# Peptides against a protein of PDB entry 6IDX, part 56

Target 1, 380 residues: chain A of PDB entry 6IDX
Amino acid sequence: KELAKLSADVTFATEFINMDGIIVLTRLVESGTKLLSHYSEMLAFTLTAFLELMDHGIVSWDMVSITFIKQIAGYVSQPMVDVSILQRSLAILESMVLNSQSLYQKIAEEITVGQLISHLQVSNQEIQTYAIALINALFLKAPEDKRQDMANAFAQKHLRSIILNHVIRGNRPIKTEMAHQLYVLQVLTFNLLEERMMTKMDPNDQAQRDIIFELRRIAFDAESDPSNAPGSGTEKRKAMYTKDYKMLGFTNHINPAMDFTQTPPGMLALDNMLYLAKVHQDTYIRIVLENSSREDKHECPFGRSAIELTKMLCEILQVGELPNEGRNDYHPMFFTHDRAFEELFGICIQLLNKTWKEMRATAEDFNKVMQVVREQITRA

## One batch from the design tools (peptide; aimed at target 1 D55 S95 L98 Q181)

Design b2_p20_7_s4 (made by RFdiffusion4, then SolubleMPNN; from b2_p20_7, 9 letters changed)
Fold by OpenDDE base, seed 5:
Structure b2_p20_7_s4 (fold): chain B 380 residues (1-380), chain A 20 residues (1-20)
Amino acid sequence: as target 1 above (380 residues)
Amino acid sequence: SLFERRMKLQRKKQEEVAKE
């Protein structure tokens, strides 16, 4: 107990480390000897002292043995562990993952996200916080191939639902540290959009062109009785499509694929448009047709707006940036929807369309509308 | 507390960055 307190002092820590004191603490954990009187209390103080000592940065985290890692992971995976030991074990594992890629690899073999999810279903916010912190650490340090798998595991309705129900909708105020971990999880999840955000449309990819054609079909062919005969020549069809793409508000109404060659937001904008058109079809059709039926200069260009809004959302969410240690802002909607980014886009595009009407905007006002929409999104 | 520990670590990191 006194050692744990003294270990917070850098002078004591230096002297204790010079005396191989940290090695003694690691060996106490490695031994796993449950036969000692007051073992749980002793272990909790040992883990506290170990953390305080390691936090001075005098000793590399790589000094720990595989046996030590397995013992700590064991305290996290076993259901009947004291809360005090569990909290410290989660914190140690987080620190190990963050400070060493070698330790990450070893820990990722010993623990699963599923085991960590069980620690979210408790009333102790400190346990919940360190469980999410460890998930975040594992997510951050995962290789790119495994990062998508972890995101898919997060996209598993289970983790999000548990966080939503047990943390966000809990009867307790969210502490700053929990808010930070929720922010980090949000950032790490949205960073998976970076690939799509930086993917240029290939104008020669027929599958990508078919998506643009599908957007046109959903907007304009859903109301057209099949009676308009297929007989107008290929040029009239191209001219008709050019008109439709103009009505959709693409900048390049001759070749809308060119609007998606700019990165950011690249293909991510097309993904958002397609999601809106398929999942929120009535909203999509309403937005498109309301603007397409206007013969006045007050038409809101949906295609251009969707692209620039996607880019703006990526900027607001800092897609591709590492989480900032000073930020605690998270969006609850991130935990309510499987496709939270696309749903956010769907809300924001409606807000944009509303704001455009309220401002009586023209194409010349586009940047002003986007600025107002940005302010509205960032204040919400 | 473990939270106090983390806040202490964060402050140390900020102090290190401020010295660079």
Scores: peptide ipSAE 0.079, ipTM 0.730, DockQ to the pose 0.228
OpenDDE base, seeds 1, 2, 3, 4: peptide ipSAE 0.041, 0.030, 0.039, 0.029; ipTM 0.715, 0.688, 0.696, 0.671; seeds 2, 3, 4 fail the geometry check

Design b2_p20_8 (made by RFdiffusion4)
Pose (drawn by RFdiffusion4):
Structure b2_p20_8 (pose): chain A 370 residues (1-223, 234-380), chain P 20 residues (1-20)
Amino acid sequence: KELAKLSADVTFATEFINMDGIIVLTRLVESGTKLLSHYSEMLAFTLTAFLELMDHGIVSWDMVSITFIKQIAGYVSQPMVDVSILQRSLAILESMVLNSQSLYQKIAEEITVGQLISHLQVSNQEIQTYAIALINALFLKAPEDKRQDMANAFAQKHLRSIILNHVIRGNRPIKTEMAHQLYVLQVLTFNLLEERMMTKMDPNDQAQRDIIFELRRIAFDAETEKRKAMYTKDYKMLGFTNHINPAMDFTQTPPGMLALDNMLYLAKVHQDTYIRIVLENSSREDKHECPFGRSAIELTKMLCEILQVGELPNEGRNDYHPMFFTHDRAFEELFGICIQLLNKTWKEMRATAEDFNKVMQVVREQITRA
Amino acid sequence: SFFERHRALRRKEQARAAEE
């Protein structure tokens, strides 16, 4: 108890650390008996002292043994134990992950997605905050080539809806540190879109060109003389600036292939809305048609700018858009809503092709005021 | 409190981890 008190003082901490005092604590956790059942209070003070001592930055986090790591991960992976032990255990794991790639790798193997998510279902906001913080730490430290798989795994176990039901709509008001972790989670989530945003289409890749052909087919085949007239104009009546080679329009980064993903999502998941938008504007040879392809690419770019895809998380922000915690595919759903808004605004302005940038500005103002 | 001190430090570490 006394050690937990004094360890926050650097003057004391240095003295204790210089006698390998941290090892006394790690050895106790590694091999001490009946710690959770008979000595939980002692164990809580031990973990408090350990974290306080490590927070002075005198020794590397890489000093910790695999045995110590496994024991701490064990306290998290178990059907919940004492709240004080769990809080410190989650905090120790977060610190290990943030401070070492090696520790991240070992910890990622010792804890499951389901175990971490289950700790969000406790009524204690600090336990919830550390759980989300550990999740954020794993995302921050995951190799670029593993972060997407991790996101899918958390999504399949309902991380989003659990956060929505147990944190955002929970009884206890969200305090500043929890709000910060939600902000970080949202920033990391949006940043999963960044690679596709910056990926150019290869116009010479037939498989990629066939995706555009399929987009056009879904809409034009919903319309016979009128259908033929649409196809004679290649991709003009689908609204692409490059009428003959629309794949070139997807070399603009941002938004790149993310725009294609959004269009395909709208066509497949919301086929009626996609067909309505395209057919209202595919036989219009007055200058008043809303160009779908050009509008979708620019809207995708605009949404990326509004939502700050690619921005790094920082210390100073605690903001988040709660509606993104209500749908697994909220970004794509937002695209669909905004493309309908864009078409409505276009018609309200009796807009022509020359008005394209003005309409996009009005849409930007509509979205950002909402 | 412990939570406040720990959270203040972890916020900075998260920012640095993101810059890596």

Design b2_p20_8_s1 (made by RFdiffusion4, then SolubleMPNN; from b2_p20_8, 10 letters changed)
Fold by OpenDDE base, seed 4:
Structure b2_p20_8_s1 (fold): chain B 380 residues (1-380), chain A 20 residues (1-20)
Amino acid sequence: as target 1 above (380 residues)
Amino acid sequence: SLFERRSAKFRRLQEEAARE
């Protein structure tokens, strides 16, 4: 107990470390000797002292053994562990993950995000905060190839639902630390969009062109009687597609793929459009057909609008921004749906379409409409 | 508390880890 208190002092820490004191503490954890009277209390103080000593940055985190890691991971994964031990164990794991890629690899083998979910279902907000902090640490230190797996785990309705119901909608005010961890989690989630945002469409990629064709099909062929199979002439088909792409509101009516070569928003805009067309088909068809049937110059160009809106949403949400220690602003909406960005796009594209109509906008007013929509989104 | 003392530290560590 006294050691744990003194370990917060840098002078004491330096002297204790010079006496190999940390090694003694690690061995106590590694031994797992439950036979001692007051084992849990002793262990809690040992872990406190260890954490406080290591937080001085005098000793590398890489000094810990695999046995130590397994013991600490065991305290996080085992049921009915003392809360004091659990808190310190989560903090130690977080620190190990953040300070060492080697330790991250070892810890990622011993624990899963699924095991940390149980620590979100408790009433102790400090435990919840450390659990999210550890999830964030694992996400931050994950190799790029594994970040998507972490995202998929976060996209699991269960984890989102638990965060939403037990953390965000909990009976307790969200403390600044929890708000920060929720912010970090959102930033990390948004950063997964960055790849698609910065991916240029290849106009020669047939698979990507087929997506644009699918957008056309959903908009125009879903209601058309199969009897209007476009006649055999290849030229008539090209002319028809150019008309359809104009009606879809692409800037390049001849080759809509060129509209997705600009980054940002690149392919992310196409992903949003495809999601809208498949998941909210009625909304998509309505927006497209309402504007495609207009000859009054008040048509809202869907394709152009979708691209610029995607770009705007990326700017508003600061997609690609790194987590900042000073920020704690999070959007609860992003915990309500697994495809929250695409759903937000679907809401905002309807808002854009409405605003366009209300303003009686023409193509010349496009930038003015976008500014009004930006203001509406940022005030909501 | 230990939690309070660590709060500033883990935020910094997260920011540092995000820059790696």
Scores: peptide ipSAE 0.290, ipTM 0.893, DockQ to the pose 0.915
OpenDDE base, seeds 1, 2, 3, 5: peptide ipSAE 0.273, 0.275, 0.275, 0.269; ipTM 0.886, 0.887, 0.886, 0.884; seed 5 fails the geometry check

Design b2_p20_8_s2 (made by RFdiffusion4, then SolubleMPNN; from b2_p20_8, 10 letters changed)
Fold by OpenDDE base, seed 4:
Structure b2_p20_8_s2 (fold): chain B 380 residues (1-380), chain A 20 residues (1-20)
Amino acid sequence: as target 1 above (380 residues)
Amino acid sequence: SLFEKISKKRRKLQEEAARE
């Protein structure tokens, strides 16, 4: 206990470290020896002293052994651990992950996000905060190839639901630090959209072109009696598709793939359109057909609108921005659904379509409509 | 407090890690 207090002093810490005192503390943890009277209390003070000593930045985090890491990970994975030990163990793991890529690799082998979920279901907000902070640390230090796996873990209904129900909708005010960690988690989640946002469509990629064709099929062939087989002539087919792509509201009626070469929003717009068409098919068909049947120049161009709306949503949500230490703003809505961005797109495209009608807009009013929609989204 | 120090360092380290 006294050592833990004294370890906060830089002079003491320097002297203690020079005496290899930190090595002694690490060995105490490594031994795992429960034979000592008041083991839990002693361990809590040992971990406190260790954290205080390491906070001075005199010793590299890489000094810790794999046995030490396993012991600390063990305290986090044990169902019945003292809250004081758990909190310090989470803090140690977080610090190890944030300070060392080599330690991240070792910790990522010992701990899963799934194991940290149990620490979100507790009434202790400090434990919840450190659990989310550790998840964020693991996410931040994950190599790019594994970031998607972390995202998928976050996208899992279970983690989101637990954060929503036990953290966000908890019976207590959210502290500033928790709000910040939720913000960080959200930013990291949005940054997964950045890849798709910055991916240009290849107009020569047949698989990508088939998605555009599928959008056409869902809009125009889903209600059509199979008897209207597109007439056998290749030229009639090209003319028909050009008409269909015009009715879909693409800017390039001949080659809609060209509309997705602009980054942002690149392929992310196509992903949103496809999601809407598959998951909210009735809404998609309604929006497309309502505007495709209009001859009054008041048609809302769905394809163009979807692209520009996706871009606008990326701007509003600041997709691709790095976590800022000063920000604590998070959107609870993004914890409510697995594909919350695509669902938001689906809501906003309906809002856009409604606003277009209310304004009696033409193609010349497009930018004005988008500005009104932006104001509506940012005020909601 | 120790936890306040950890919180301050966390935010800095999170920003640094996001730039990597």
Scores: peptide ipSAE 0.564, ipTM 0.959, DockQ to the pose 0.867
OpenDDE base, seeds 1, 2, 3, 5: peptide ipSAE 0.562, 0.556, 0.559, 0.561; ipTM 0.960, 0.959, 0.959, 0.959

Design b2_p20_8_s3 (made by RFdiffusion4, then SolubleMPNN; from b2_p20_8, 9 letters changed)
Fold by OpenDDE base, seed 4:
Structure b2_p20_8_s3 (fold): chain B 380 residues (1-380), chain A 20 residues (1-20)
Amino acid sequence: as target 1 above (380 residues)
Amino acid sequence: SLFERRSAKLRKLQEEAAKE
């Protein structure tokens, strides 16, 4: 107990470390010997002292053994662990992950995000905070090839729903540290969109062209009896498609793929459009047809609007921003749905279409409409 | 608390880790 208190002092820590004191603490954890009276209390103080000592940065985190890591991971994964031990064990794992890629690899083998989810369902906000912090640490230190797997774990309805129900909608005020960890988690989640946002469409990629064609099909052929497959010549077909792409509001009516070569928003805009068309088909068809049937100069160009809206949403949400230690702002709405960005896009594109109508906008007013919509979104 | 004392350090470590 006194050691744990004194370990916060740098002078004491330096002297204690020079006496190999930290090695003694690690060996106590490694031994796992429950034979001592008050083992749990002793272990809690040992872990406290270890954390405080390591926090001085005098000793590398890489000094810990695999046995030590397994013991600490065991305290996080095993049921019926003392709350004080659990809290310190989560903090140790977080620190290990953040300070060492080698330790990250070892820890990632010993623990799963699924095991950490159980620690989000508790009433102790500090445990919840450390659990999210450890998840964030694992995400941050994950190699690029595994980041998507971590992302998919966050996209899991279960993790999202638990955070929403037990953390965000909990009966307790969210402390600043929890708000920060939720912010970090959100930033990391949005950064997954960055790849698609920065991916240029290849106008020669047939698979991507087929998606644009599918957007056309959903908008214009969904109600047409399959019997009117226009068997008319290849030239009439090309002319029809150019007309359809104009009605869809693409800037390049001949080759809509060219509209997705600008990054940002690149392919992310196409992803949003496809999501809207498939998941909210009625809304998509309505928006497209309401504007395509207008012979007046007041048509809202869906394709252009969707691209610029996607870009604007990326700017508003600061997609690609690195986590900042000073920020605590998070959007609870992004924990309400698995595809929250695409759903937000679907809401905002309807808002844009409404605003366009209300303003009686023309193509010349496009930038003014976008500015008004930006203001509306940022106030919400 | 230990929690409060470590929070600032962990935030910094997270920011540093995000830059790697």
Scores: peptide ipSAE 0.412, ipTM 0.930, DockQ to the pose 0.935
OpenDDE base, seeds 1, 2, 3, 5: peptide ipSAE 0.408, 0.405, 0.405, 0.409; ipTM 0.928, 0.928, 0.927, 0.929; seed 3 fails the geometry check

Design b2_p20_8_s4 (made by RFdiffusion4, then SolubleMPNN; from b2_p20_8, 7 letters changed)
Fold by OpenDDE base, seed 4:
Structure b2_p20_8_s4 (fold): chain B 380 residues (1-380), chain A 20 residues (1-20)
Amino acid sequence: as target 1 above (380 residues)
Amino acid sequence: SFFERQNAKRRKLQEEAAKE
């Protein structure tokens, strides 16, 4: 107990470390010897002292053994552990992950995000905070190839639902630190959109062109009997597609793929359009057909609008921004759905379409409409 | 407190880790 208190002092820490005191603490954890009276209390103080000592940066985190890591991971994975041990064990794992890529790799093998979910279902907000912080640490230190797996774990309805129901909608006020960790988690989740936002469409990629064709098909052929295969004339087909792409509101009616070569929003805009078309087909068809049937110059160009809206949403949500230590603003809405960005896009594109009508806008008013929509989104 | 000290360090480490 005294050691744990004194370990916060740099002078004491330096002297204690010089006496190999930290090695003694690690060996106590590694031994796992439950035979001591007051083992849990002693262990809690040992872990506190260890973490406070390591926090001085005198000793490298890489000094810890795999046995030590397994013991700490074991305390986090045990269903009946003392709250004090659990809190310190989570803090140690977090610190290990944040301070050492080598330790991250070892910890990522021993602990899954799924195991941390149980620590979110508790009434103790400090445990919840450490659990989210450890998830964030694992996400931050994940190699780029594994970041998508972490994202998929977050996108899992279970983790997101638990955060929403037990943390955000919990019966307790959210403390500043929890708000910050939720912000960090949100930023890390949005950064997964950055790749698609910065991916240019290849106009020569047939698979990407087939997505644009699918958007056309869903909009115009969904009610058409499959028997009306467009007649044999290749030129009539090209002219027909150019008309359809104009009706879809693409800027480049001849080659809509060119509209997705601008980054941002690149392919992310196409992903949003495809999501809307597949998941909210009635809404998509309504928006497209309502504007495509207009000859009054008041048609809202869906394709152009969807691209610019996607870009605007990326700007508003600061997609690609790194976590800032000073921020604690998170959007609870992003915990309500697994495809929350695409759902937000679907809401905002309807808002844009409505605003366009209300303003009696023409193509010349496009930027004014977008500015009004931006104000509406940022005030909501 | 112990937790306050941990929280203060965490934020810096998270910001540093995000730059890697």
Scores: peptide ipSAE 0.491, ipTM 0.948, DockQ to the pose 0.901
OpenDDE base, seeds 1, 2, 3, 5: peptide ipSAE 0.489, 0.485, 0.486, 0.482; ipTM 0.948, 0.947, 0.948, 0.947

## One batch from the design tools (peptide; aimed at target 1 Q87 N99 T129 Q181)

Design b2_p21_1 (made by RFdiffusion4)
Pose (drawn by RFdiffusion4):
Structure b2_p21_1 (pose): chain A 370 residues (1-223, 234-380), chain P 21 residues (1-21)
Amino acid sequence: KELAKLSADVTFATEFINMDGIIVLTRLVESGTKLLSHYSEMLAFTLTAFLELMDHGIVSWDMVSITFIKQIAGYVSQPMVDVSILQRSLAILESMVLNSQSLYQKIAEEITVGQLISHLQVSNQEIQTYAIALINALFLKAPEDKRQDMANAFAQKHLRSIILNHVIRGNRPIKTEMAHQLYVLQVLTFNLLEERMMTKMDPNDQAQRDIIFELRRIAFDAETEKRKAMYTKDYKMLGFTNHINPAMDFTQTPPGMLALDNMLYLAKVHQDTYIRIVLENSSREDKHECPFGRSAIELTKMLCEILQVGELPNEGRNDYHPMFFTHDRAFEELFGICIQLLNKTWKEMRATAEDFNKVMQVVREQITRA
Amino acid sequence: SFFERHMALRRKDQARVAEES
């Protein structure tokens, strides 16, 4: 108890650390008997002292043994133990992950998505905060080529709805540190879109060109003489600036292939809305048609700007958009809503092709005021 | 409290790791 008190003082901590005092603590956790059952209070003070000592930055986090790591991960992976032990254990794991790629790799193997998510279902806001912090730390430290798989795994176990039901709509008001972790989680989540945003279409890749053909087919085949007249104009009546080679429009980065993903999502998941928008504007040879392809690409880019896809998380922000915690595909759903808004605003302005940038500005103002 | 001190440090760590990425 006394050690936990004094270890926050650097003057004391240095003296204790210079005698390998941290090893006394790690050895106790690695091999001490009945720690959770008979000595939980002692164990809580031990973990408090350990974290306080490590927070002085005198020694590397890489000093910790695999045995110590496994024991701490064990306290998190178990059907919940004492709250004080769990809180410190989650905190130790977060610090290990943030401070070492090697520790991240070992910890990622010792804890499951389900175990971490289950700790969000406790009524204690600090346990919830550390749980989300550990999840954020795993995302931050995951290799670029593994982060997407991790997101899918957390999504399949309902991370989003559990956060919505147990944190955002929970009884206890969200305090500043929890709000910060929600902000970081949202920033990391949006940043999963960044690679596709910056990926150019290969116009010479037939498979990619066939995606655009499929998009056009879904809409034009819902319309006979009129359908023939649409196809004679290649992709003009689908609204692409490059009428004959729309794949070239997707070389603009941002939004790149993310725009294509959004269009395909709208066509497949919301086929009636996609068909309505395209057919209201595919036979319009007055200058008043709203160009779908050009509008979708620019809207995708605008949403990426508004939502700050690609921005790094920082210390100073605690903001988040709660509605994104209400749908597994909230970004794509937002695209669909905003493309309908864009078409409504276009018609309200009796807009022509020359008004394209003005309409996009009004839409930007509508979205950002909402 | 411990929680506040710890969370203040972890906020800096998260920002640092993000900048290193």

Design b2_p21_1_s1 (made by RFdiffusion4, then SolubleMPNN; from b2_p21_1, 9 letters changed)
Fold by OpenDDE base, seed 3:
Structure b2_p21_1_s1 (fold): chain B 380 residues (1-380), chain A 21 residues (1-21)
Amino acid sequence: as target 1 above (380 residues)
Amino acid sequence: SFSERRMAKMRKLQEEVARER
């Protein structure tokens, strides 16, 4: 207890480290000697002292053994561990993950996000906060190839639902620290959209062009067999598609793919449009057809609107921004659905279409409509 | 508390690591 308290002092820490004291503490953890009276209390103080000593930055985190990592991971994976030990073990793992890529690799082998879910299902908000912080640490340190896997693990309905039901909808106020960790998790999740947001459409990519054609098909030929390959059309068919793409509200009626070459929002806008068309088909068809038959210049250009709305949502949600230590603003709605961004887009595009009608807007009013919609979204 | 101090350090370190990424 005294050691744990004194370990916060840099002078004591320096002397204790110079005496190999930290090595002694690590060996105590590694030994797992449960035979001592008050073992749990002693271990809790040992872990406290270790963490406080390491926080001085005098000793590299890479000094820890694999046995030490396994013991700490063991305290996180074992049922009915003392709360004090569990808290410190989670904090140590988070620190190890953040401070060392080598330790991250070792910890990522020993601990799964699934094991951390059990620590979210508890009444202790501090344990929940440490568990989310460790998830965030694993997400931050994940190599690029594994970021999508971490995303998918978060998008896993289970983790999301547990956070929603046991953390966000818990019978207790969310503390600032938990709110911050939820914010960080949200930022890291939104940053997965950055790749698509910055991906330009290739106008020559047939697979990407087929998505645009699918948008046309869903809107205008919903009953027709998709077997009509877009490439084999007569000049009359090309002219028909140009008309259809105009009715869809693309800026480039001849080659709508050109509208997705601007980044942001690049392909993310097309993803949102396709999601809307497939998941909310009735809403999509309604929005398109209500505007496709208008000759009064009050048509809302869906394609252009979808692109600019996607860009606006990326700006509002700060897609690609780094987590800030001072922020604690998170959106509970993003924990309600696995495709929460696309669902938000689907809500906002309906709001845009409504606002366009209410304003009796024309193409000249486009920017004014977008500004009003921005204000509506940011106030909600 | 210990937890409050630790969580404050965690926030800082997360931001630092995020900037290095």
Scores: peptide ipSAE 0.516, ipTM 0.949, DockQ to the pose 0.875
OpenDDE base, seeds 1, 2, 4, 5: peptide ipSAE 0.512, 0.510, 0.515, 0.510; ipTM 0.948, 0.948, 0.949, 0.948

Design b2_p21_1_s2 (made by RFdiffusion4, then SolubleMPNN; from b2_p21_1, 9 letters changed)
Fold by OpenDDE base, seed 3:
Structure b2_p21_1_s2 (fold): chain B 380 residues (1-380), chain A 21 residues (1-21)
Amino acid sequence: as target 1 above (380 residues)
Amino acid sequence: SLFERRMAKFRKLQEKVAKER
């Protein structure tokens, strides 16, 4: 206890480290010797002293052994660990992950996101905060190839549901520290959209063109028996598609793929459109057909609107933003659904279509409508 | 508290690590 208190002093820490005192503390953890009277209290103070000593930056985090990592990971993985030990163990793991890529790799092998999720189901908000902080650290340090896997693991309905039910809808007010970690998690989640936002459509990629064709099919052929595939003429088929793409509100009626070459929002806009068309098919068909049947110049161009709305949402949500230490603002809505961005898009595209009608807008009013919609979204 | 101090450190470190990516 006294050591843990004194370890906060840089002068004491320097002298203690020079005497290999930190190595002694690590060996105490490595030994795992539970036979000592007051072991849990002693261990909690040992871990506190270790953290305070390491906080001076005199010793590299890479000095820790694999045995030490396994012991600390063991305290996080065991269901009946003292809260004080668990808190310090989570803090040590987070520090190790953030300070060393080598330690990240070792820790990522020893700890699963599922184990960290169990620490979100507790009533202790500090444990919950450390667990989310460690999740965020793992996400930050994940190599690019594993970010999507982590994203998928975090995008699992389970983590979001648990955060929503046990943290956000918990019986306790959310402290600033938890709000910050939720913000960081949100930012890191939105950064997964950045890849798609910055991905240009290849107009020559047949698979991507087939998605645009699927949008057309869902809008116009969903009730038509597939037997009436207009058989013969390639030219008549191309001319038909040009009309359909005009009715869909694409800017380039001949090659709608060209509308997705602009980054942002790139392919993310197409993802949103496809999600709307598949998951909210009735809403999609309604929006498209309500505007395709008009000849009064009050048609809301769905394709153009979807692209510009996706771009606007990326701007509003600051997609690609780096976590800032001073921010604590998070959107609870993004924890309610796995595809929360696409669901938000689906709400906002309906709002846009409504606003367009209310304003009696024409194509010349497009930017004015978008500005009004931006104000509506940012005030909600 | 130790928690508050640690979390303040982690905020700074997370931002630093994010900028180094």
Scores: peptide ipSAE 0.534, ipTM 0.955, DockQ to the pose 0.863
OpenDDE base, seeds 1, 2, 4, 5: peptide ipSAE 0.054, 0.066, 0.493, 0.024; ipTM 0.741, 0.751, 0.945, 0.689; seed 5 fails the geometry check

